# Peptides against a protein of PDB entry 8YR4: the designs that were tried, part 172

Target 1, 309 residues: chain A of PDB entry 8YR4
Amino acid sequence: PRGSPALQLVVLICLGLMGLERALNVLVPIFYRNIVNLLTEKAPWNSLAWTVTSYVFLKFLQGGGTGSTGFVSNLRTFLWIRVQQFTSRRVELLIFSHLHELSLRWHLGRRTGEVLRIADRGTSSVTGLLSYLVFNVIPTLADIIIGIIYFSMFFNAWFGLIVFLCMSLYLTLTIVVTEWRTKFRRAMNTQENATRARAVDSLLNFETVKYYNAESYEVERYREAIIKYQGLEWKSSASLVLLNQTQNLVIGLGLLAGSLLCAYFVTEQKLQVGDYVLFGTYIIQLYMPLNWFGTYYRMIQTNFIDMEN

## One batch from the design tools (peptide; made by RFdiffusion4, then SolubleMPNN)

Design b2_p24_1_s1 (from b2_p24_1, 15 letters changed)
Fold by OpenDDE base, seed 1:
Structure b2_p24_1_s1 (fold): chain B 309 residues (1-309), chain A 24 residues (1-24)
Amino acid sequence: as target 1 above (309 residues)
Amino acid sequence: SELLELFKKKLEELLNLIWSTPRD
């Protein structure tokens, strides 16, 4: 299958745009630092206006973090649609070909509509996992590494160490708490399916339930199943709040430690006032994609489980 | 470990499918 040279070029352009996003993540805080320094020095209006205009332009290219799509990210996403469609169709055709190679006994044991739904889930899981790893996990890890290098070289080794320890602790706690949370989600989904099955069985046996005046009994059994589901849903939701709060505490402690150290170096005239603002801005930029990393790791695990079934 | 290797292998197979010119 000749990969269209046009699609290969689009993949290379998308990789180039990903590299540009990493450069923007470093440049935007630097230009914001420079604005604060120019304001502190009472610099000429023309220099300040150029630096502000350049910052706003770079910020437009970058976007405002995970919720605000920057121009470069939107352009990458737009170009990637064709690559994703090609990859999806290729995986779907491979799964469909493999299904036709399977024994007649395998097909006779399963409903055709269930087989198609498994194939669609498998295709969506593979393509979702690939897009997820390429566009969210790898870039976030790259931004962390770039951040550690940047702070170690331009500030002090202590800043690089604070960022390293904060991000390593954040990632470790995110993985551990997400794995713990996955148990509650599986229990919730199992109880949801059991609650739905009871409702379906009661409705399929409607004539029998009505003949024995057992409506009140079936309603109470359904109520008990809902209460049991809600108890598991609460545990799942509470575990998500605990994850988010734990993540917020780790970033807050890292931000506190680094901000105090930066303020101290500014008082010693080893750093400028703008460098304090750069540190805070850069740590917040690293936090924005990481906040979703728990949802992300869960999506990876779900897509792997859906590919094994 | 095995899931990461299986993933890496499937990712390499997918990347190779995108980048592999058909071997004749």
Scores: peptide ipSAE 0.016, ipTM 0.435, DockQ to the pose 0.012
Fold by OpenDDE base, seed 4:
Structure b2_p24_1_s1 (fold): chain B 309 residues (1-309), chain A 24 residues (1-24)
Amino acid sequence: as target 1 above (309 residues)
Amino acid sequence: SELLELFKKKLEELLNLIWSTPRD
């Protein structure tokens, strides 16, 4: 059967919900700004109550951040289950049909269980990569662009420039430091496998080790392998702390520069008190998905390496 | 390598099939 019109409609609805999430990411800070301004101006209760109710409703739709998915994100994820199942099944059937088209000589040269394990890893890696690109990378880049445009149009070009420089520096440093960290992680994984292999070989040769009373020697060799592993693990973990600290410093400096500039323009009566709160809230909203960008860039890189092998 | 290129090409075909408007 050609692609079910129902699944195409579900994909279109999911895209519409993704567009709605981008709109909510702009609207929620704006309504929060308006509440702060109305409170500062001592506005009538009816106007304040309407704005607060609207903000809480928009915040329910958006969600509270990484730990509490919003209604729109949950609805999108729920609808996407059917699309993911269709895509996975179609990919699995394409791999399976292609395996049946391969020559008997190819099947005799490879263990069937290894081929299936490679196919399952390939399917999972591709489906995971696609879901990650569509639901995390593209939306985060869109939110950054929308943020730069919004701050450039409604505040001043300087705010758009601060956001642009901060996010560009953050992304660049995240990529560069993540690529640097990958060397330590590969070395750690290689040493982990070598340490595990030595333990297995020592245990398989248990009778020989007992015959020569070499137990103390095998334990010391295993200890040396563990110490070497822990030295590489420490480098991997310390490099992660350095990444997180570098990311935090870039966001902190961007937040400091923009907050000082906002405060200055509020003192000059060019901006309202709510605009200061909007800037801080919006930068924090941009930071939340970016904090995961390094983890996900590594997931992409791992999936590509697992596909190349 | 070849399985990966085939997989990537089949994924692009699947994506294009999901995004292709049904021809009437």
Scores: peptide ipSAE 0.015, ipTM 0.449, DockQ to the pose 0.011
Fold by OpenDDE base, seed 3:
Structure b2_p24_1_s1 (fold): chain B 309 residues (1-309), chain A 24 residues (1-24)
Amino acid sequence: as target 1 above (309 residues)
Amino acid sequence: SELLELFKKKLEELLNLIWSTPRD
């Protein structure tokens, strides 16, 4: 940002911390491998104790991976608050300035409360989308690429291919199934709004409903609207379960294929027992942020829809 | 649509403002 060298330095530190998180995502499984190998070889206690202490320290810095609160991630999030506040304020001021540049006819045609609500949604959507892309999407894609490179270089090209195919299939299915689910979610939200509107209209006309003794009729119409809503809600929820199950199957198949291949290479003495544990640990670690990716893609789509309105 | 493009453009400008090293 021109004019604040302090905020530029904070952004650079946050980027450095993001790089450190990527390094930790590789190092933590490697140190865990080394512990398993040292235990298998019955290595001296001092070497084992140092490796375990180093692993636990690295694991404290990393946390449970992307989506858990590691020390480095918490420090990054803390430092980013100032940058986010600066960005939010800058977006709010740009929106407010643009609103003042709009024609008097536009302002007279809209309620001030609707304009403010659009401005607030716009600001939150932009800042949320930015923070989301920078801290979740880009890092997750980077971890996948780093994983493919790591397995291709240190194991065999076959492991890199398994991870590539598994992650590509996972991402593709996540997008396709999420786009398919968006239809059910839109229909559900439309029916929710219609059901709520009917309840509000019935309650606003309470005197008229009482005058005609129409309470039973209004209750039955509301029941029908709820049943119709629940039918759409069920489709939305069932489609989420189907997404999660599809994702689990893809990861399970990738884990199976890679674990069998790793076990085979361990029997052929080309890999160590620790390498089998490394593979399993690393794949599970890649799965954690990806499980959130479907929630995240929905948040992006919601923010885009809220910006289109 | 125009608001979305304006937001996208302003987001890119903000990103560029964050990433713009001061040219000496």
Scores: peptide ipSAE 0.015, ipTM 0.454, DockQ to the pose 0.011
Fold by OpenDDE base, seed 2:
Structure b2_p24_1_s1 (fold): chain B 309 residues (1-309), chain A 24 residues (1-24)
Amino acid sequence: as target 1 above (309 residues)
Amino acid sequence: SELLELFKKKLEELLNLIWSTPRD
C-alpha cells in the first residue's frame, strides 16, 4: 500500500507469519516423531517432558492441524483486517468514481439498486479472490511443495514421488470434476430462477387465476417446475458426493501406498517407528486444506464469471 | 468486459501496490 508505511509493515509481518505457519507445518510432525522415538527408546523423563512441552507449544501456535485456529493464523487474520479494509475501500471508491464517469444514457437505462448490487458484487469478488489466493491457494501449494521436498530429502525419493503423484492426481481430478459439476450447478440455478419466476407471476396474477378457476392448473405447473428443479438439484448434489468420494479414494490410495512402503522400511531398520508416525501425521495434515481446494477453485471460478457479467 | 479489464488492471495495481517494494 504506497500511501501508508504502517500498512506496508503490516503486510510484511503477515507474509512473515505465513512463512512461520509453513515452518510450523514441518516442525510439528518432526516433534511428534521425536516423542515416539523417545518413548520407544525409554529415554529419561526430562528429555521426554521437554519434547512434549515443545510439541504442545508448537501445536498451539499451529492450531488443529489446518492452522485455521492456531495462534499464528489468528494473529495474521487480525492484522490483515486493516489491509482488507483499505483494499475494499480503495476498490469501492474506484468503482464508484467509474460509475460517475459513465454516460447519462447508461444511468437512465439501469435501476440504481441494480447498479449498487453490481458494484457490491464487484468489490466482494475482488477482495474475496485476493483473500482466497493469498491465504488458501498459495499456502496450500507451498505446503505440498515443501512436503515433496521434505519426504524426498529425509526419507527416500520414492516417498517424494508417491506424494507428488497423489497430490498431482488429486488436484487434476478436483479441477476436472469441479468443471464438470459447474454444468449441473448452472442448470440448477437457471431452473431455480425459472421456478421462482413462475411462482411470482402466478401470485401477481392471482385475480386472473381466481377469475378463471385455474388454481389447480397453476399448482400442477408449479409442481412440474419443482420436480424438474429437484432432478437438477439431485444431479448437483450427487456430483458433489462423487467429487468427495473421488478425493477420498485418491487420499486413501496415497496413504496406503506410502504407509506400506514406510512400514517396509521400518521392518528393514532403515526408518524408525517415529518416522512411520511422522509420515501418517504429515500426510493427513497436507490433506486437510486440500479438502477445501475444490471449494476454493469453484469460488475463484464463480468470482471470475460474476465479474465478466 | 470493461469492468473485468478495469478489475484486472486494478487487481494488478493492488497486487503491485501490495508487492511493490517502496521505491526509495
Scores: peptide ipSAE 0.015, ipTM 0.452, DockQ to the pose 0.011

Design b2_p24_1_s2 (from b2_p24_1, 13 letters changed)
Fold by OpenDDE base, seed 3:
Structure b2_p24_1_s2 (fold): chain B 309 residues (1-309), chain A 24 residues (1-24)
Amino acid sequence: as target 1 above (309 residues)
Amino acid sequence: SSLLQEFLERLQELLSLIQNTPLD
């Protein structure tokens, strides 16, 4: 937002709120640990009640973690509306200016409604990509790094290593399997466009189809195109289930290894019962935005494929 | 690695396009 100091201030406040969300993502599990430890030690009610009240307040601010609707996230989203509107309007004006610089021959070959629809798709795609990167990708990577540092410093290097290996494997498999899925999605979208084109061509030639009594033939060609589309859709959907199952397996194995190690250290009195609960809670909090990452990476790929077309 | 790099390169190109587009 160059040229608007008010929007620059709003961006700085939003970045500050994002930093606060990262702090809350660490503090909420710590306070939950402290509650479990105080309950285990049968601590005085006043100390327990204060810690529970503080935890509930922090949990209200955080919500469910990254990608949830906590108070801080809602406030950030509210403040960001003005920045998003400014960015959207700027991209739209740049696209519109670029369209006016294009040759008369390009404009004569296109319908005005199609050109506007391409401009709207382009604007929505760029704004969506930027918002996703700033609010989901970068925060998730930051939370992973903070998690690795936290577990390495306050638990044992083994916990930091388990989180590092689990998250690195999760991200790597997510990327590789998503790359592998992209071919099925592209094939599906190409067949969808071909099926739509056949339907449009048949409807535009309606008089000719009626003249030759070819309605049954056009319906059969459309049926064949739908069957071919559904075969590609099934491959796309099945590949998604495989991605989700692979992700679930990696997180499950990481949670198992870390939980067993934590339980072992609790039995050796090196860790407290609350530390076991903290580990499980923190891993689940890291998993939540990563599960969204697979969904949004698909949304990014959709928007990118929708701009290439 | 190639798509993350290609995504980072396309993102860097998009950021460079946004940076090089004179913000009047």
Scores: peptide ipSAE 0.007, ipTM 0.386, DockQ to the pose 0.014
Fold by OpenDDE base, seed 2:
Structure b2_p24_1_s2 (fold): chain B 309 residues (1-309), chain A 24 residues (1-24)
Amino acid sequence: as target 1 above (309 residues)
Amino acid sequence: SSLLQEFLERLQELLSLIQNTPLD
């Protein structure tokens, strides 16, 4: 935000809070490990109670697991409202200025209410996309990198390699299957628009349809259009299930490989029981944002395809 | 779930509108 020192300070605070969220994503599993180790060692109640209290406090700051948003994430979201409003207003004014630069012929051919609806939707799409990239994509990629570094340094290079291969395969398959699905979604949307246009045309020509007793013919043609639409809808929905199942399989295989390796190192007394719990907790924690990534990569790809048209 | 679905529906409506509006 050029020109407002207050909004620049809010952006810096939000970036600091994002850094704190990344630190919490590492610390929460570490404290959970420490609880498991202290329980295994039969440590004194005072040490255990302090570690549990600290874990619960860090978990309150982080949130997650139960669908609760963390205090830090809520504070960041609250502070970001002013930045989002500034960005929205700036995009809206740019779109409005561009609309005034368009030819009189373009304005005369369109309903003003439709143009405003396109402008409002365009503004919402761009601001939503930007907020998503900044708060979900970039942090998730950062958490993956931090995870690879952490497991490589504190466990073994093999754990870092498993996380790297699992996450790289997950991201690659998510992109490839999403691009493949986009073809089915486009075909579905085109057939939906054609089916709607046919229904509107039949209803506008209602008197002509009545005059020729063609109601049964128009209903059968509409039924054929619906069946064709439902065939494309089924392909779109089935392709989504296939994406989700592919993602689940990749994470499951990564969790299996890493959990077996961790269990083996615990049996050899190279790792503690708490380290097994840490690995499982951290991988599941990385999975939650990645499930959103597959949903929103579709959103990004659709928004880019529509900006090119 | 409802907010995400409503957002996806609004996005899908936006997409259909942009595809039907030739940028001259």
Scores: peptide ipSAE 0.007, ipTM 0.371, DockQ to the pose 0.018
Fold by OpenDDE base, seed 4:
Structure b2_p24_1_s2 (fold): chain B 309 residues (1-309), chain A 24 residues (1-24)
Amino acid sequence: as target 1 above (309 residues)
Amino acid sequence: SSLLQEFLERLQELLSLIQNTPLD
C-alpha cells in the first residue's frame, strides 16, 4: 500500500504469520506423532508431559482444522482488516473516478442507483476473492507441496504419490463437475426470471384476467412454471450433492490407500504407530481448506452467473 | 451481458493491476 509504511509493515507481518501457519501445519502432526510413539514405548512422564504441553501450545496457535479459530489466524485476520479497508476504499475510488469519466449519454441511459449497486457488489466480490486467493488457495497449494515433499523425504515416495494423485484428482473433479453444474444453474436462473416475469405480467393485466374469468387458467400456468422451475432447482441441488459426494469419495479413497499402506509399513516395523496417526491427521488438515475451496469457487461462479443475468 | 462481460474484464484487469501493482 503506497504512502503508508505502517500498512506495508502490517502486510509483512501478515505474510510472516502465513509462513508461521505453514510451519504449524507440519509441526502439529509431528508432535502428535511423537506423543503416540512415547505412549506406545511407555516413555518417562517428564518427556511425555513436555511433548504434550508443547503440542497443546502449538495446537492453540494453529487452532482447529478450519484454521479460522487459531490464535495466529485470528491475529492475521485482525491485522488484515486495515489492509482490506485500504484496498476496498482504493478500488471504490477508482470505480467512482471512472464513472465520472464516462459520457453523459452513458449516465442518461442507465439508472445511477443500479450502477452503484453493481459497483459495490463488484468491489466486495473482488476484495473477497483476493482475500480468499491469498489466505486460502495459495496457502492450501503450499501445504500440498510441503506435504508431498515431507512425505517423500521422511516416509516413502509412495505416500507423496498418493497425496499428489488424491489432491490432483480432487481439484480436477471439482473444476469439471462445477463447470458441468453451471449449465443447470443458468437454466434454473433463466426459468426463475421467466416465471417471475409471467407472474408480474399476469398481475399487471389483472383487470383483463378478471374480465375473461381467466383466473384459474393463469393460476394453472403459474403452477406449471413453478413445477418446471422446481425440476431445474432439483437438478442444480442434486448436482451439488453429487459434487460433495465425489469430493468426499476421492478424499476417502486417498485416506484409505495411504492409511492401509502406512499400517502395512508399521507391521513391517519400517514406521511407528505415531506415523500412521500423522498421515491421517495431515490428510484431514489438507481436506478442510480444500472443502472450503469447492464452496468459495461455487460462490464466485454463482456471483459471476448472477452478475451475467 | 456484454456490459457485464466488459465490467468483469475490467474487474479482472483491475485485479491483475492490483496484483501487479508493487506493494510499494
Scores: peptide ipSAE 0.006, ipTM 0.353, DockQ to the pose 0.012; fails the geometry check
Fold by OpenDDE base, seed 5:
Order: C-alpha cells, then structure tokens, then sequence
Structure b2_p24_1_s2 (fold): chain B 309 residues (1-309), chain A 24 residues (1-24)
C-alpha cells in the first residue's frame, strides 16, 4: 500500500509475525525432541518441568502447526483485515473504473446485474488469491526450504534429500493433477449454469407449460440435466480424492523412508531417540499447510472459473 | 514455480482480462 504509512507498518508487522511463525515451526519440534531426550536420560524434574512449560507456551503461540489457528496466526489475520479491505477496495474501484470506460454497446449487450456479479466475483477472486499466496504459498515454501536446510545441517544429508524429493514430488503432482482437474471443474460449472438456466426458463414460462400440460416433460428434461451435472460432479469429486490420496502417498513414502533411516541411525547410536521424534513431528508439520493447499487451490479455481463465465 | 506461475499467469490473465477487455 503506497499511500498510507500506517498500512505499510501493518504489512511490516504481519511479515514479522510470519517470520515468527516460521521460527516457531522449527522451535516446537526441537523442544519436543529435548523433552524426549530428558525423559530418556531421567533428567532432574526442574529441567524437565521448565522445558515442558516452554514447549507448551511455544505450542500455544504456534497452535496446531502451520495453517492452524495459533495465537500468532490469529493476530496476523486480525491485523491483515485492514490491508485486505484496502486491497479489495482498490481492485473494486479499478474494475468499476474500467467498466465505466467500456463502450455503451458493451453495456447495452449485458444485464447490469450480470456485470456487477462479474465485478464482485473478480474482486473476491483477486483478493482471495493474493491472501492465499501471501499467507499459505509463500510460508509453505519457506518452511520447506528451512526444513531442507535444517535437516541438511543438523542431520545426515540423506534426510535433507528425502525432504527435498518428497516436497518437490508433492508440489509437482499437486500442480499437474490440479491442472488436469480444472477441465472437469469447468465442464461441471458450465453444465450447472445450463441446468439452472433451463430451470429458470421453465419457471418463467410456467403459463405456457400449464397450457400445453407439459409439466411431466419439463420435469423429465430437468432430471436429465441433473443426471448429466451429477456425472460431471462425480468426476470432479473423484479427481479431488485422487489428488488427496496421491498427496498422502507421497508424504507417507517420505515419512516411511526418513523414519526407517532415522531408526537405523538411532540403533547405530549416531542419533538420539528425540531425533526420531523430531523428524516425524517436522514432516507432519510440513504436511499440514500442504493439505490446506489443495483446499485453497480448489477455492481459487472456483473463483477463477466463476469469473470466466 | 508453475502454480505461482499459473497463479501469476491467471492473475495476469485476470489483469489482462481487466486490461484487455477492450474499452469498447
């Protein structure tokens, strides 16, 4: 936001809070590791109690992990409301200004209510997309990079490689399968609009339908349109399940490979029991935002396909 | 990169739809 120093400060604070969330994502697994090691070593109660208290406090700040409703995430989201409203209003005014620059012929060919609906969908889509990039995509990529660096420096290079390959494959498959799914979703939305239009036209022509006693025929045509829609909806939903299962398999294979390797190094006394727990905890924390990624990407694609129509 | 690029391309397509919706 170039025009208001106050909103620029809020953006900087939000970026600082995002950095704090990344630090918490590393610290929480480390403190959990330390608890497991202290329990294994039968350490003094005072040291254990302080480490547990610190862990619980850090976990409260983080919440359930990346993409959860932790205190820091909630504070960031609260502060960002003003920035989102400013961005939304700016996009809305740009769309509205552009609509006023369009010719009278364009406006006469379209219903004002359809134009406003396109503008509102456009504004919501751009704002939702920008928020998704800033709060989910960029942080997730940062956590992956931090994870690769952390495991490469503090563990054997093989752990960094497993995380790199797992996350690269996960992201690539997420993109490719989601691009493939977009075709089914476009076809579903076009059929939904066509089914809705037929229902509206039948109801607007109610007197004509009554005059010809064609009620049963119109109901049958509507049933056929619904069945055709449900066939496309099933393809869209089945493709989403396939995406989620593919993602789960990639994470499961990465977790299996890394957990077996970690267990082997613990048996060889090269790693501690806490290091096994750290690896498992960190991989699960990387998976959480990626699971949200599929849901938000679906929301993004809804908004975009709803703008193309 | 490609989701960010597809997002940037769709954001650019949206911005280009907003820009290249001809001022007719």
Amino acid sequence: as target 1 above (309 residues)
Amino acid sequence: SSLLQEFLERLQELLSLIQNTPLD
Scores: peptide ipSAE 0.008, ipTM 0.391, DockQ to the pose 0.014; fails the geometry check

